# Ledger of designs, part 27: peptides against a protein of PDB entry 3ESW

Target 1, 322 residues: chain A of PDB entry 3ESW
Amino acid sequence: NNIDFDSIAKMLLIKYKDFILSKFKKAAPVENIRFQNLVHTNQFAQGVLGQSQHLCTVYDNPSWHSIVLETLDLDLIYKNVDKEFAKDGHAEGENIYTDYLVKELLRYFKQDFFKWCNKPDCNHCGQNTSENMTPLGSQGPNGEESKFNCGTVEIYKCNRCGNITRFPRYNDPIKLLETRKGRCGEWCNLFTLILKSFGLDVRYVWNREDHVWCEYFSNFLNRWVHVDSCEQSFDQPYIYSINWNKKMSYCIAFGKDGVVDVSKRYILQNELPRDQIKEEDLKFLCQFITKRLRYSLNDDEIYQLACRDEQEQIELIRGKTQ

## One batch from the design tools (peptide; made by RFdiffusion4, then SolubleMPNN)

Design b1_p10_6_s3 (from b1_p10_6, 5 letters changed)
Fold by OpenDDE base, seed 2:
Formats: structure tokens, C-alpha cells, sequence
Structure b1_p10_6_s3 (fold): chain B 322 residues (1-322), chain A 10 residues (1-10)
């Protein structure tokens, strides 16, 4: 009996594909009930759902992508990318170009484009006056600020001139292209949009302990890569746990195609109690939201994404970045 | 399994 290994391999592939696709079929009534109960009864689950409703879709706006590309110095960016690619990239193939692009975007964003704002400058005294600013608290947005998805405005008084300066915490990334300043939230928000505007696969990573960053899917590295615009960091997931000695409990990645618990990538030490939700419920929640985000995709797209998901899960378990 | 599948697809 000549075992036709090719036929067996093909049959196994078909069966495997069918098995994978079966996981992404319409949710059973029991799963819907479980989901509804979970988000209704667990505040953390409600928060993850709420974030997913915004972060998974907001950056997929072609009009915003156009505005971003029109705002950035593309000539400078591509000149720098081409220069770095010409040195080393030819040996690694064309797929590495996007890694060089992301690295340049990190440089450009931090060095040339955006500014960290711990405290605003005084609107009256001008530049480099933030040292004279005293926080008075926070308030709701005014009518103008409300146009740009502003939830909170930080209020500061100048110790020199006595004038009040408002620091609106804008969530509209298009407004951030104008203001060009903020903290980790504004940085990550706008930088996520910037990366998306170049057609990249990007996730927004939320850390429960008040930090946010990105992940970019590198076709060259064939994995999700840590990207922090605040730190000009590429592929350094250890910086929080090791370099900052930060204590963390949850890191959740939000992308157009899924929601993933990426805590294992970033929480290397000083793990805080994961007591906000049962691990099984968090896993279920992320899978359920991911399944819903993929409902309109074809079988081939679902299959390819599922393969990517499994590769990521293996990576997260093994701790070996290739 | 994913590695095996990727090998079988090639």
C-alpha cells in the first residue's frame, strides 16, 4: 500500500482549515448569554468591551489617513528610510523596509513632530514657561474643546502672570495633528493613526497601570512587534518590567481584527494580582470580541488570521522572539 | 502544528 503522503497532507490541511473555520462560525446562543452576563457583571470586561468598540475601528478611517499623510513630512521620512534601507536592508529582502519605516516614524514623531506635555506653557507668557504652571484641577470641556472629543481639561494657573491655561485632553487624533503635544495617551493615539495611515497592521495596547503603546505586525519578523512612540522604542517589550521596574497586571491589545491579552509579552517581573476577571473569562471575552470583529471576513482571511493568532500564542508561551 | 501546516502549504 503506497501511502500517498501528499494526499494525506492535503486531507489533513483541509480538515485543519475546516476545524479552524468552525471556531469562527456564528456564536452559539450559550456563548452570547455568557458574553452578555460577563460584560454586565464584570466591570473589567465592560471596560475591555468599551475600549474594543472604539480602539478596534476608529483608526480605520481613510479620510484620517489622507489627512495624516498630508500633514507629515513624507519626503524627509522616506529619504531617511531609503538611506537606512540602502545600508543594510538589501540583504534582508523587501519586507524589512516596513521595519525601517516604523523606526523612522518613531524617530520623526518624537524628535521632529510631537512634544511631551507634562504641564502646558502659559498661553500668555509663551514658550518654555511650564515650570511656572500650577495645576488647579480638571474640568469638563467648553463648547470649542467638545468638538474634538475632549473628555477632560486640565486647568493650570501661571505663577508669573496669574492667567489660566487650559490643557484639553483631546481624543480626536486629527486635533492632535494640530496641537502636537500630549502625554502617553495622546502620543499613542496619534501614533497608532500614523502607523495605520501607512497601511500597517497595528494594535493599540492598553496597560491597566496607566500606560499605552502600540504593536506593529512586521512581515519581516512575522510577528507582532512592540512599538512605543513615547520611548522611540521598537521591539523592546521588556522596557516596562525590567528598565522601569513597572508593576503590571494586564496588557490588552486592540486591533481591527482582534483583541488579545498580550500581558505575557510585557509582564516579565513584578506581576500584580490579576484579580479583575477570571483568566478563563478574559480568554473567552477576547475570543468572543475577536470572533465578532471577523464576522464579515471570508474563510481565507479568517484562516490566515487564525494561523497568525496561533503563532502569537506559541510565541507568548515560549517567550522566544525569533 | 502551525509550523507543520506552513510547511505543508509550501
Amino acid sequence: as target 1 above (322 residues)
Amino acid sequence: IVELILELEK
Scores: peptide ipSAE 0.022, ipTM 0.624, DockQ to the pose 0.552
Fold by OpenDDE base, seed 5:
Structure b1_p10_6_s3 (fold): chain B 322 residues (1-322), chain A 10 residues (1-10)
Amino acid sequence: as target 1 above (322 residues)
Amino acid sequence: IVELILELEK
């Protein structure tokens, strides 16, 4: 009996596709109840949900993409990308060009475009006066600052002139194109939008221990790639745990197509207690939110994304980052 | 099984 292995393989693929698609059907009443109970009773779960409601969709704004592209020096960026691609890229295929683009965007953003703001310069004394600034505390936004999704304003007094300088913590990334300064939050927020504006698949990674970064899906590497705009870092997920010796508990990635616990990619040592939620409940939560985000997708899109998700899970389990 | 399926799809 010549076992038609091709026929069996095709049949298995069909059954597997159907099985995968069945997982992305409308949530059962019991799953909805579990979800509602979880987000109502667990503060961490509520936080993840709240973050997902913003971060998963906010960057998918075509008008913002246009504004970004109009604001950036695209000629400089593409000149540099083309230069690096011409050296190495031809042998590795066209998909590597996007990796060069992201690397140049990291360079451009840190070196040419955006500034780190530990303390603001004095509005009266001008540039390079941050050393003279004393923090007075934080307050709510004024009427003007409130227009740009500002939750908090840091207040500083100049020791030299005595004037007050406000450092509004804007969450509007379009306002950040103007201000061009901030800390990790502002950096990651605007850089996420920048990457999205180039049509890239991007996730915003939230770390519970007060850091944020991006991931982009490299078609060349066929995986999610760590991207930190603050560090000008590409594919260096180890920098936090190893280089910084940072202790971490949770890293959650937020994208248009899903919410994923990516802690295993970044927490390589010095893991803090994961005591904010049960592991099973976190897994359920991320899957449930992901399922909702994919609700409008067709079966083929759902299947392709599910295959990508499984590949990522295998990567995270095997520790094969490199 | 997932790995096998992913290999069969290549």
Scores: peptide ipSAE 0.023, ipTM 0.616, DockQ to the pose 0.743; fails the geometry check
Fold by OpenDDE base, seed 3:
Structure b1_p10_6_s3 (fold): chain B 322 residues (1-322), chain A 10 residues (1-10)
Amino acid sequence: as target 1 above (322 residues)
Amino acid sequence: IVELILELEK
């Protein structure tokens, strides 16, 4: 009995592709009911949905990409990337160039472009006066601040001159190109837009325990890579759990093509209770939102993304970022 | 199974 192994392999590949594509068909009525019940009854699920409605699409703006590229010193950036690529990159192939670009953007952003703002300088006393600033609390935006998607304004009093200085927490990343200062929220917001402006596949990672960062899909490494603009960090997902000894419960990644629970990549020790939602319900929620984000894609695009998703799930199970 | 399929597609 000559078993034609080649014909069996081809048949299995076809059946597998059809099976994968069947998972991305329009949601059944029962799935829609489950989704609606989940987001109406679970506050954490409602929060994830709300974040996905903003973070998955806001950075895919060609007008914003043009403004970013016109604002950055592209000559300096590409000069530095070309210099580092010429040393070691040629031996590894052309796909490594984007890794060098992301590393230079991390350097440029932290060292040359953006500043950390723990406390603002006094508007009256001038530069290097933040040490004299006392927090008075937070307020809503005024009429001018509200033009730039500002939800909260921190208020400070100068101990030297007694004047009030406002630190608006802008969510408009174009305004952040002007102000060039903030905390982890402003850093991650603008840096996500910067990476997107170079045509990269980028996700925004939200951590429940008050931190945010990026992931970029490296074609060279063929995986999602941790990127933190605040830390000038590339491919160091362990820095929070190990170096900071941070306790964490949830890390959720938001991208144009999907929402993914990436907690297993970053929570290596000191895991907090995951009590905000059932694990099965969180998995269902992320899959349901991801399915909706892919409704306009063709079968080949859906299949390629599904293969990438399965590779990521295998990576997360094995714990090997090797 | 997924790894086997990814190997067969190469």
Scores: peptide ipSAE 0.023, ipTM 0.646, DockQ to the pose 0.719
Fold by OpenDDE base, seed 4:
Structure b1_p10_6_s3 (fold): chain B 322 residues (1-322), chain A 10 residues (1-10)
Amino acid sequence: as target 1 above (322 residues)
Amino acid sequence: IVELILELEK
């Protein structure tokens, strides 16, 4: 009996595709009940859901992409990318070009475009006066600040002139193109939009321990790559746990196609208790949200994304397969 | 399984 291994392989592939696709069908009533109960009873789950409702979709705005591309010095960016790409002897059109682009965007953003703001400069005394600023606390936005999705305004008094300076924490990334300053939140927010504006697959990574960064899907490396605009860091997921000796409990990635617990990529040591949610419930939550985000996709798109998800899960379990 | 599938899709 010549076992037609090719026929069996094709049949297995079809059955596997069908099996994968079956996982992305409309949620069963029991899953909906579980989801509703989880988000109503668990604050961490509610937080993840709330973040997903914003972060998974907000950056997919063509109007914003146009504004970003019009605001950036594209000539400088591409000049630098082309220079470094050519220097390394790569041919034009290789998938690695996007890695060079992201590296230049990291450089450009940190060195040329955006500013870290521990304390604002005094509005009256001018530039380089932040040393004279004393924090008075935080308050709600005024009517003008509220137009730019501002949740909090930090208030500072100048020790030199006595005037008050407001540092609104804007969540509108278009406003950040104007202000060009902030902390990790503003940096990551605008940089996520910048990467998206170049048509890249990007996720926003939230860390429970007060840091945020990006992941970029490199077609060259065929994986999600750590990207931190604050650190000008590319593919250095270890910087938090090892270099900073940071203690962390959760890292959650938010993208248009899903929500993923990426804690294993970044929490290499000094793991804090993961006591905010049961591991099984977090896994369920992320899968449920991911499933919802994919409801409008066709079977081929769902299958390709599911394959990518499985590859990532293998990576997260095994560590970086060199 | 994904590695196997990627090999089978080749």
Scores: peptide ipSAE 0.020, ipTM 0.586, DockQ to the pose 0.439

Design b1_p10_6_s4 (from b1_p10_6, 7 letters changed)
Fold by OpenDDE base, seed 3:
Formats: sequence, structure tokens, C-alpha cells
Structure b1_p10_6_s4 (fold): chain B 322 residues (1-322), chain A 10 residues (1-10)
Amino acid sequence: as target 1 above (322 residues)
Amino acid sequence: LNELILEILK
């Protein structure tokens, strides 16, 4: 009995592809009911849904990409990338070039382009006067600030001249190209748009314990890579748990093609209780939102993304961010 | 099973 192993292998591959594609068909009525009940009864689930409605699509704006590329010093950026790429003996056209580009964008953004703002300078006294600023609290935006998607304005009084300085927390990333200052929220918001403007696959990572960062998909490494613009950090997911000794409960990644619980990549020690939602319900929620984001894709695109998702899940189980 | 499938898909 010559078992044709090649024919069996081909048949198994076809059946496997069909099985994977079957998971991405339109949601059954029972799944829709489960989803609706979950987001109406669980506040954490409602928050994840609300974030996905903004973060998964807002950065896919060609007009914004053009404005970003016109604002950055592209000649300086590419000169530095080419220099470091050639120095390490790589040939032109290697997939590793994008890793060098992201590393230079991290350098350029932190060193040359954007500034950390703990306290603003006094609008009356001028530069290097932030030491004289006392916080008075926060208020809503005025008529001008409200034009740039501002939810909160921090108010400061100058101890030297007594004048009030406003620090609006803008969510419009195009306004941030002008202001060129902020904290982790403004840094991550604008840097996510910058990476997207170079045609990269990027996710926004939200941590429940008041931090945010990016991931980019490296074609060279064939995985999602940690990227933190505030820290000028590339592929260092351990910095929060190990270097900062930060306690964390949830890290959720938001991208155009899916929502993923990436907590296992970043929470290596000092895990806080995961008591906001049942683990099975969080898994269902992320899968359900991801399925909805892929409804317009063809079978080949769905299959390629599903293969990438399975590789990421294997990585997260093995704990091998090697 | 997932490892075997990933090896076959390479």
C-alpha cells in the first residue's frame, strides 16, 4: 500500500487553509449577542472597544502622511540611515534596512525634533523658565484649543511674573508637528503617525498603568518589535518590568488589522491582578474586533494575517523575545 | 500541531 504522503500533505494543507478561513467568516448571531452583552456589562471591554474605534484607523490617513513627510528633515534621516547601514556591511535591498530606519527615526525624534514637557515655560518670561511654574490644576479647552482635538488643558502660574500659562493636551497629531512638545501620550501619538507615514505596519500599545508605546512589524526579524519613542528604545520589551520594576496588569495593542493582548511580552514580573475582565472574555473581545477589522479583506490577505497571528501567539507562549 | 503546520507552510 504505497501511501502517497505528498497527496495527503497537500490535502491536509488545503483543509487547514479552509479551516483558518472559516474562523474569519461573518460573526454568527450568538457571537454578536455575546459581544453586545460583554461591552454593555463590562467597563473594561467598553474601553477597549472605544479605543479600537479610534486607534485602529485614525493613522491610516494619506493627507496626514504627506504633511509628516514634508515636515521632517528626510535628507538628514536617510543620510544617517544609509551611513549606519553601509557601516555594518549590509547590501542594498535587504529587509534589515527598515530596522535601521526605525532606529534613526527614534534618534531623530528624541534628539532633534520633539521635546519632553514636564512643565511648560512661562509665555511671558520666555525660554528655560519651567522651574518657576506652579501647577494650578486642569480645565476644559478654550475656543482655539478645541479646534485641535484637546480634551484637557493643564494650568500653570509663573512664580516670577504671576502670569498664567496654558499647556493644552492636544490629541491632533498634526498640531503636535507644530508644538513639538508633550508627555508619553503626545510622543506616542505623533511617533505612531510618523512610522505609518513611512509605510510601516505599526500598532499602538496601551498599558492600563499609565504608559503607551508602539510596535512595528519587522520583515527582517519576522515579528512585532517593541518601539518606545520616549526612551529611544528598539526591541527592549523588558525595560518596564525589569529596568523600571513597573507593576502592570494589561498591555493591549491596536492596529489596522487587529487588536491583540500583548501583556505576556511586557509583563515579565510584578504582575498586578487581572481582575477587570475574565480571560476568556478578553480573548473573545480581541478576536471579535480583529474579525470585524478584516471583513473587507480577501481570502489570501486573511490567511497571511492569520499565519502571522499564530506565529505571534507561539512567541508569546514560549516567552522567547530572543 | 501549530508547529507542524508552520513547518509545512514554510
Scores: peptide ipSAE 0.006, ipTM 0.492, DockQ to the pose 0.730; fails the geometry check
Fold by OpenDDE base, seed 4:
Structure b1_p10_6_s4 (fold): chain B 322 residues (1-322), chain A 10 residues (1-10)
Amino acid sequence: as target 1 above (322 residues)
Amino acid sequence: LNELILEILK
């Protein structure tokens, strides 16, 4: 009996595809009940859901992409990318070009475009006066600031002139193209939009311990790559745990196609207690949200994404960034 | 199982 191994392999692949697709079907009533109960009873789960409702979709705005591309110095960016790409002897059209683009965008954003703001400059005294600024606290946005999705305004008094300077914490990334300053939140928010504007697959990574960064899906490396605009860092997931000796409990990635617990990529040591949610419930939550985000996709798209998810899960289990 | 699948997909 010549076992037609090719026929069996094809049949197994079909059955496997069907099995994978079956996992992304509309949630059963029991799963819906579990989800509803989880988000109503667990504050961390509610927070993850709330973040997913914003972060998974907000950056998929073609109008914003156009505004970004019109605002950036594309000539400078591509000139630098082309220069470094050619220097390393790569041929035009290789998938590695996008890695060079992301590296240049990191450089451009940190060095040329955006500013870190510990304290604002005094609106009256002008540039380089932040040293004279004393924090007075925070308040709600005024009527103008509220137009740009501002949740909090930090208030500072100038020790030199006595005037008050407002530092609104804008969440509108288009407003950040104008202000060009902020902390990790503003940096990551606008940089995520910038990467998306180049048509890249990007996730926003939220760390519970007050940091945020991006992941970019490199077609060359065929994996999610750590990207931190604040650090001008590419593929250095260890910087927080090792270089900063940061203690962390949760890192959650939010993208258009899913929500993923990426804690294992970044929490290499000094792990804090993961006591905010049961591990099984977090896994369920992320999978449930991911299924919902994929409901409009076709079977081939769902299958391709599921294959990518499995590869990532293997990577995260092995603890080896290949 | 995933190693086996990756081997079959190669």
Scores: peptide ipSAE 0.006, ipTM 0.467, DockQ to the pose 0.534
Fold by OpenDDE base, seed 5:
Structure b1_p10_6_s4 (fold): chain B 322 residues (1-322), chain A 10 residues (1-10)
Amino acid sequence: as target 1 above (322 residues)
Amino acid sequence: LNELILEILK
């Protein structure tokens, strides 16, 4: 009996596809109840849901992408990318070009475009006066600041001239194209939009311990790649745990196609207690939100994304970041 | 894969 291994393999692949697709069908009533109870009773779960409602969709705005591309020095960026790409003799194929693009965007953003702001310069005294600024506290936005999704304004007094300088913490990334300054939140927010504007698959990574960064999906590396605009860092997920010796509990990635616990990629040592939610409930929550984000996708798209998800899970389990 | 195989075998 010549076992037609090809026929068996095809049947197994069909059954596997159907099985995977079954996981992404409309949630059962029991799952909806579990989800509602979880987000109602667990503050961390509610926070993850709230973040997902914004971060998973806000950057998918074609009008914003156009504004970004019109604002950036694309000639400089592509000139630098082409220069670096030419050095490698094209041996690794066209997909590596995107990695060079992201590396140049990191360089351009940190070196040429955006500024870190611990304290603002004095509006009256001008540039390089931040050393003279004393924090007075924070307040709500005024009427103008409120137009740009500002929740908090830091208030500073100049020790030299006595004038007050406002540092609004804008969440509108288009306003950040104008202001070109901030901390990790503003950096990551605008840089996420920048990467999205180049048509990249990007996730916003939230760390519970007050840091944020990006991941982009490299077609060359066939995986999610760590990207930190503040650090000009590419594929260095270890920088927080190892280089900074940072203690962390949760890293959650938010993208248009899913929400993923990526803690295993970044928390390599000095793990803080993961006591905010049960592991099973967090897994359920991320899967449930991911499922909702994929409701409009066709079966082939769902299957391809599910395959990518499984590859990522294998990577995270094996600790094979490199 | 093992959980999948176990679920397919059910």
Scores: peptide ipSAE 0.006, ipTM 0.442, DockQ to the pose 0.091
Fold by OpenDDE base, seed 1:
Structure b1_p10_6_s4 (fold): chain B 322 residues (1-322), chain A 10 residues (1-10)
Amino acid sequence: as target 1 above (322 residues)
Amino acid sequence: LNELILEILK
């Protein structure tokens, strides 16, 4: 009896695929009820849902991608990428080039393009006058600032000239291409859009303890890679817990294809109480939102993403990013 | 993975 091992393997793969696909079917009525109850009764769940409704889709805007690519010095970027790629002599193929691209984008963004703004410069006194600025508080946006998704405007008085300078906290990433300044929120927002504009698979990571960064899916490394534009950091998920000794409770990644609790990647020590939601409910919430984001995908896309999800979960459990 | 394989084989 020549056991057709190839036929058996094919059948097993089909059954496995069907099993995986069954997990991504439309939510049962009971799951919908559970979801609705969770987001209505748990503030943290409501916050995660609200963020997902924005962050999972806002960066998938072709018009924005075009504006970004027209704004960046692509000649400089690709020149630098090509130069660094050539030095390493990597026969390792097309996939590693993207890692070099992301590293150059981190360099370019921090060194050449965007500015950190603790305090704005005085609009009257000009450049390098931020040291003379005293915070007066925050206000709502004016009519012009409101056009660019601004929720808060920080107000500063110049100690030298006495004039008031407004620092609007814009959430419109296209406006940030003009202003080219901000804090972690503005940095991460625009940098996420920049990475998306190159066709990369990117997630926005929200940390409950007032920091935000990105993850990029490296085809070369075959995993999600930590990317922090503020720090010009690539694949250094430990910087917050170890280098900064930051205490953290939750890190949630938001991407077009899913919402994932990535806390285990970043919270390596000094874990704060995870008391905002039950772990089971958070897991359910992330899975439920992820399923919804994938409802329009075909079976092959769902299967590929599910395999990626499983690999990520294994990595997160093992505590070793390979 | 083993639990998953076991679930698939059921």
Scores: peptide ipSAE 0.006, ipTM 0.470, DockQ to the pose 0.123

Design b1_p10_7_s1
Fold by OpenDDE base, seed 1:
Structure b1_p10_7_s1 (fold): chain B 322 residues (1-322), chain A 10 residues (1-10)
Amino acid sequence: as target 1 above (322 residues)
Amino acid sequence: LTLEEIKKLL
C-alpha cells in the first residue's frame, strides 16, 4: 500500500488551515458579552481598547505617508542605506535591505531630523536657551494648538528675559514633521508613521511605566524587532530591563493586524505586579481585538498572520529573541 | 506548518 504521503500532507494542511480559520471567525455572542463586560468593568481593559481604536489604524493613512516621504531627505537616506548594504555584500537581497533601511531611519531621525525636548528653548532668546527655562505647569491648548490634536501645553518662563514659552504636546504626527521636537511620545508617534510610510509592518508598543517604542516585522529575521527612535536602537529589547534597570508591568503592542502582550520580550527582570487585569482576561482582550481587526481579511491573510502569531508566541515562551 | 514541515513528520 503506497501511502501517498503528499496527499496526506495536503489534507493535513487543509484541516489545519480550517482549524486556524475557525478561531478567527466572528465572535460568538458569549464572547461579545464577555468583552463588553470586561471593558466596562476593568479600567486597564478600557485603556487598552481605547488605545487600540487609535493606534491600530491611525497610521494607515496614505495622505500622511505621502507627506512624510515628501518631507524626509530620501536621497540622503537611500544613499546611506545603499552604502551600508554594499559594505556587507549580502546576497540576502531585499529582505535584509529593509533592516538597513530601518537602521538608517533610526540614525536619520535621531541625528538629522528630530530633537529631544526636555524643556523648550525660549521663543525670545533663541536657540540653546532651554537651561534658562522654568516650568510653570501645564494648560489646555489654545485655539491654534487645538487644531493639531494637542491635549496639553507645558508652560515655561525664561529666567533671562521673563517671557513665557509654550510647549504644546502635539499628537498630530504631521505637525511633528514641522515642529521636529518632543519626548518619547512625539518621537514614537512620528517614527511609527515614518516606518509605516515605507510600507513596513509596524507596531506601537505602550509600556504602562511611561515609555513607548516601536516594533518592526523583519522579513529577514522573520520576527518582530524592537525599534526605539529615542535610543536609535534596533533589536535591543533588553535595554529597558537590563541597561536602565527599569521596573515594568505591561508592554502592549498595537498594530493594524493585532494587539499583543509583548511584556515577555521586554520585562526580563524587575517585573512589577501585573495586578491591573487577570492574565486570562488580558489574553482574551488582546485576542478579541485582534480578531476584530482581521474581520475584513481573506482566509489566506488570516492564516499567514496566525502562523506569524504562533511563531511570535513560541519565541516569547522560549525567550529566544536573539 | 508548511507542507515541507508536515512531510517531515510523516
Scores: peptide ipSAE 0.017, ipTM 0.558, DockQ to the pose 0.308
Fold by OpenDDE base, seed 3:
Formats: C-alpha cells, structure tokens, sequence
Structure b1_p10_7_s1 (fold): chain B 322 residues (1-322), chain A 10 residues (1-10)
C-alpha cells in the first residue's frame, strides 16, 4: 500500500488553514451575548474595551504621519542609522536596518527632541526654575487647552514670584510635537505615532501599575520587541520586574490588528494578584476584540496574522525571549 | 499545533 505521504501532507495543510480561518468568521450570537455581559458587568473589561476603541486606530492617520516626518530632523536620523549600520558590516536591504532605525529614533527622541517634565519651569521666571515650583493640585482644561484633547491640567505656584504656571496633560500627539515635554503618557503617545510614521508595526502597551511603553514587530528578529522611549530601551522587557523590582498585575498591548495580554513577557517576578477579571474572560475579551479588528481583512492576511499570533503565544509560554 | 509544527511532522 503506497501511502502517498505528499498528498496526505497537502490535504492536512489545507484542512489546517481552513480550521484557522474558521476561528475568525463573524462572532456567533452566543459570543456577542457573552461579550456584552462581560463589558457591562466587569469594570476592567470595560476599561480594556474603551482603550482598544482609541489606541488600536488613532495612530493610523496619514495626515499625522506627514506632520511628524516634516517635524523631525530626518537627515540627522538617517545619517546616524547609516553610520551605525555600516560599522557593523551589514549590507543594504537587510531586515536588520529597521532595528537600527528604531534604536536611533530612541536616541534622537530622548537626547535631541523631547524632555521629561517632573515640574514645569515658571512662565514668568524663565528656564531652569522648576525647583521653585510647588504643586497646588489638578483641574479641568480652559478654553484654549481643551482644543488639544486635554483632560487634566496640573497647577503649580512659583515660590519666587508667586505666579501660577499651568502644565496641561495633552493627549493630542500633534500638540506634543510643539510642546516637546511630558511624562510617560506623553512620551509613549508621541513616540508610538513617530514609529507608525515610519511605516512600522507598533503596539501601545498599557500596564495597570502606572506605566506605558511600545512594542514594534522586528522583521529581522521575527517577533515583537520591547521599546521604551523614556528609558531609551530596546529589547529589554526585564527592566521593570528585575531592574526596577516593580510589582505588576497586567500588561495589555493595543495594535491595529489586535489586543494581546503580554503580561508574561514583562512580569518575571513580584507578580501582583490578577483579581480584576477571570483569566478565561480576559482571554475571551482580547480574542473577541482582535477578531473584530480583523473583520475587513482577506483570508491570506487573516492567516498570516494568525500564524504570527501563534508564534507569539509559544514565545510567551516558553519564557524565551531568545 | 502550529503550522510550523505540522510542517515538521510531515
């Protein structure tokens, strides 16, 4: 009995592809009911849904990409990338060039472009006066600040001149190209847009314990890579758990093609209780939102993304960022 | 089973 192993192999590959594609068909009525009940009864689930409605799509704006590219010193950036790429003996056209670009963008953003703002300078006394600033609290935006998607304004009094200085927490990343200052929220917001403006696959990572960062998909490494603009950090997911000894419960990644629980990549020790939602319900929620984000994609795009998702899940289970 | 795992079994 000549078992035609080649024909069996081809048939199994076709059936496997069809099985994977079947998971991304429109949600059944029972799945819609489960989703609606979950987001109405669980506050954490409602928060993840609300974040996905903004973070998964807001950065896919061609007009914003043009404004970013016109604002950055592209000649300096590409000169530095080309210089470091050539030093390491790489040939032009290698997929590793994008890793060098992201590393230079981290350097440029932190060293040349954007500033950390713990306290603002006094608007009356001028530069290097932040040491004289006392926090008075926070309030809502005024009429001018509200034009730039501002939810909160921090208020400071100068100990030297007695004047009030406002530090608006802008969520408009185009306004951040002008102000060029902020904390982790402003840094991650604008840096996510910058990476997207170079045509990269980028996710925004939200940590429940008051930090935010990026991931970018490296075609050279064939995986999602940790990127923190505040730390000028590339591929160092351990910095929070190990270097900072930070306690964490949830890390959720938001991208145009999906929402993923990436907690296993970043929570290596000092895990806090995961008591905000059942693990099965969080897994269902992320899969359901991801399925909705892919409804307009063709079968080949869905299949390629599903293969990438499976590789990421294997990586997260094995604990090997190798 | 990943596609890559299936390819290794075939």
Amino acid sequence: as target 1 above (322 residues)
Amino acid sequence: LTLEEIKKLL
Scores: peptide ipSAE 0.012, ipTM 0.516, DockQ to the pose 0.551
Fold by OpenDDE base, seed 2:
Structure b1_p10_7_s1 (fold): chain B 322 residues (1-322), chain A 10 residues (1-10)
Amino acid sequence: as target 1 above (322 residues)
Amino acid sequence: LTLEEIKKLL
C-alpha cells in the first residue's frame, strides 16, 4: 500500500484548520453567561472590557491615518529609513524594512516631533518656564477642552507671574498632533496611531502599574515586538523589570484582532500579586473578547491569526525571543 | 502549520 503522504498531509491540514476554526465559532450560551457574570462581578474584568471597547478599534480610522501622514515629515522619515536599510537590510530581505521604519519613527517621534511634559510651561512667561509651575490639582475640562476627549485638566500656577496654566490630558490623538506634548499616555496614544497610519499591526499595552507602550508585529522577526515611544525602545521588553526595577502585576495588549495577556513578556522579576482576577477568568476574558473582535473575519483570516496566537503563546512560555 | 511542516512531522 503506497501511503500517499501528500493526501494524508492535506487531510491533516484540513482537520487541523477545522479544529482551529471550531474554537472561534460563536460563543455558546454558557460562555456568554460566564462573560456577563465576570464583567459584572469583577472590576478588573470590567476595566479590561472597557479598555478593549476603545483601544481595539479607535486607531482603525482611515481619516486619522491620512491626517497623521499629512502631519509627519515623511520625506525625512523615509530618507532616514532608506539610508539605514541600504546599509544592512538588503541582505535580510524586504520584510526588515518595516523594522527600520519603526525604529526611525521612534527616533523621529522622540527627537523631532513630541515632547515630554512633566509640568507645562507658563502660558504667560513662555518656553522653559515649567520649573516655576506649582500644581494646584486637577479639574474637569472646559467647553473647548471637552471637544478633544479630555477627561482631566491639570492646573498649574506660575510662581513668577501668578497666572494659571491648564494642562489638558487629551485622549484625542489628533489633538495631540497639534499639542505635541504629554506623558506616557499621550505618547503611547499618538504613537500607536502613527504606527497604525503606516499600515502596521500594532497593539496598545496597558500595564496596571501606570505605564503604557506598544507592540508591533514584525513580519521579519515573525513576532510581536516591544515598542516604547517614551524610551525610543525597540525589542527591549526587559527595560521595565530589569532596568527600571519596576514591580508589575499585569500587562494587557489591546489590538484590533485580539486582547492578550502579555505579562510574561515584561514581568521578568519583581512580580506583584496577580490578585485582581483568577488566572482562568482572565484567560477566558481575553479569549472571549478576541473571539468577538474576529466575528467578521473569514475562515482564512481566523486561521492565520490563530496560528499567530499559538506562536505567541509558545514564545511567552519558552521565554525565548527568536 | 503549512503542508510542508505537516509533511516533516509525518
Scores: peptide ipSAE 0.015, ipTM 0.500, DockQ to the pose 0.297
Fold by OpenDDE base, seed 5:
Structure b1_p10_7_s1 (fold): chain B 322 residues (1-322), chain A 10 residues (1-10)
Amino acid sequence: as target 1 above (322 residues)
Amino acid sequence: LTLEEIKKLL
């Protein structure tokens, strides 16, 4: 009996596809109840949900992408990418070009475009006057600041001239293209939009211990790659745990196609207690939100994303970062 | 197993 292995293989692939797709069907009533109870009773779960409602969709704005591309020095960026690609890239295929692009965007953003702001410069005294600034506290936005999704304004007094300088913490990334300054929140927010504007698959990574960064999906490396605009860092997930000796509990990635606990990629040592939610409930929450985000996708898209998810989970389990 | 690895196993 010549076992038609090809026919069996095809049949198994179909059954496997159907099985995977079955996981992404409309949530059962029991899952909806579990979800509602979880987000109602667990503050961390509510926070993850709230973040997902913004971060998973806000950057998928074609109008914003156009504004970004019009604002950046694309000629400089592509000149630098082409230069680096010409040295090394030809042997490794066209997909590596995107890695060079992201590396140049990191360079450009940190060196040429955006500024770190511990304290603002004095509006009256001008540039390089931040040393003279004393924090007075924070307040709500004024009527103008409120137009740009500002929740908090830091207030500073100049020790030299006595004038007050406002540092609004804008969440509107288009306003950040104008202001070109901030801390990790503003950096990551705008840089996430920048990467999205180049058509990249990008996730916003929230760390509970007051840091944020990106991941982009490298087609060359065939995995999610750590990207930190503040650090000009590419594929260095270890920098927080090892280089900074940072203690961390949770890293959650938010993308258009899913919410993923990526803690295992970044928390390599000095793990803080993961006491905010049960592990099973966090896994359920992320899967449930991911399922909702994929609801409008076709079966082939769902299947491809599910395969990518499984590859990532295997990577995270095996500790094969490099 | 990558889809490719699954395709190789199958």
Scores: peptide ipSAE 0.007, ipTM 0.498, DockQ to the pose 0.319

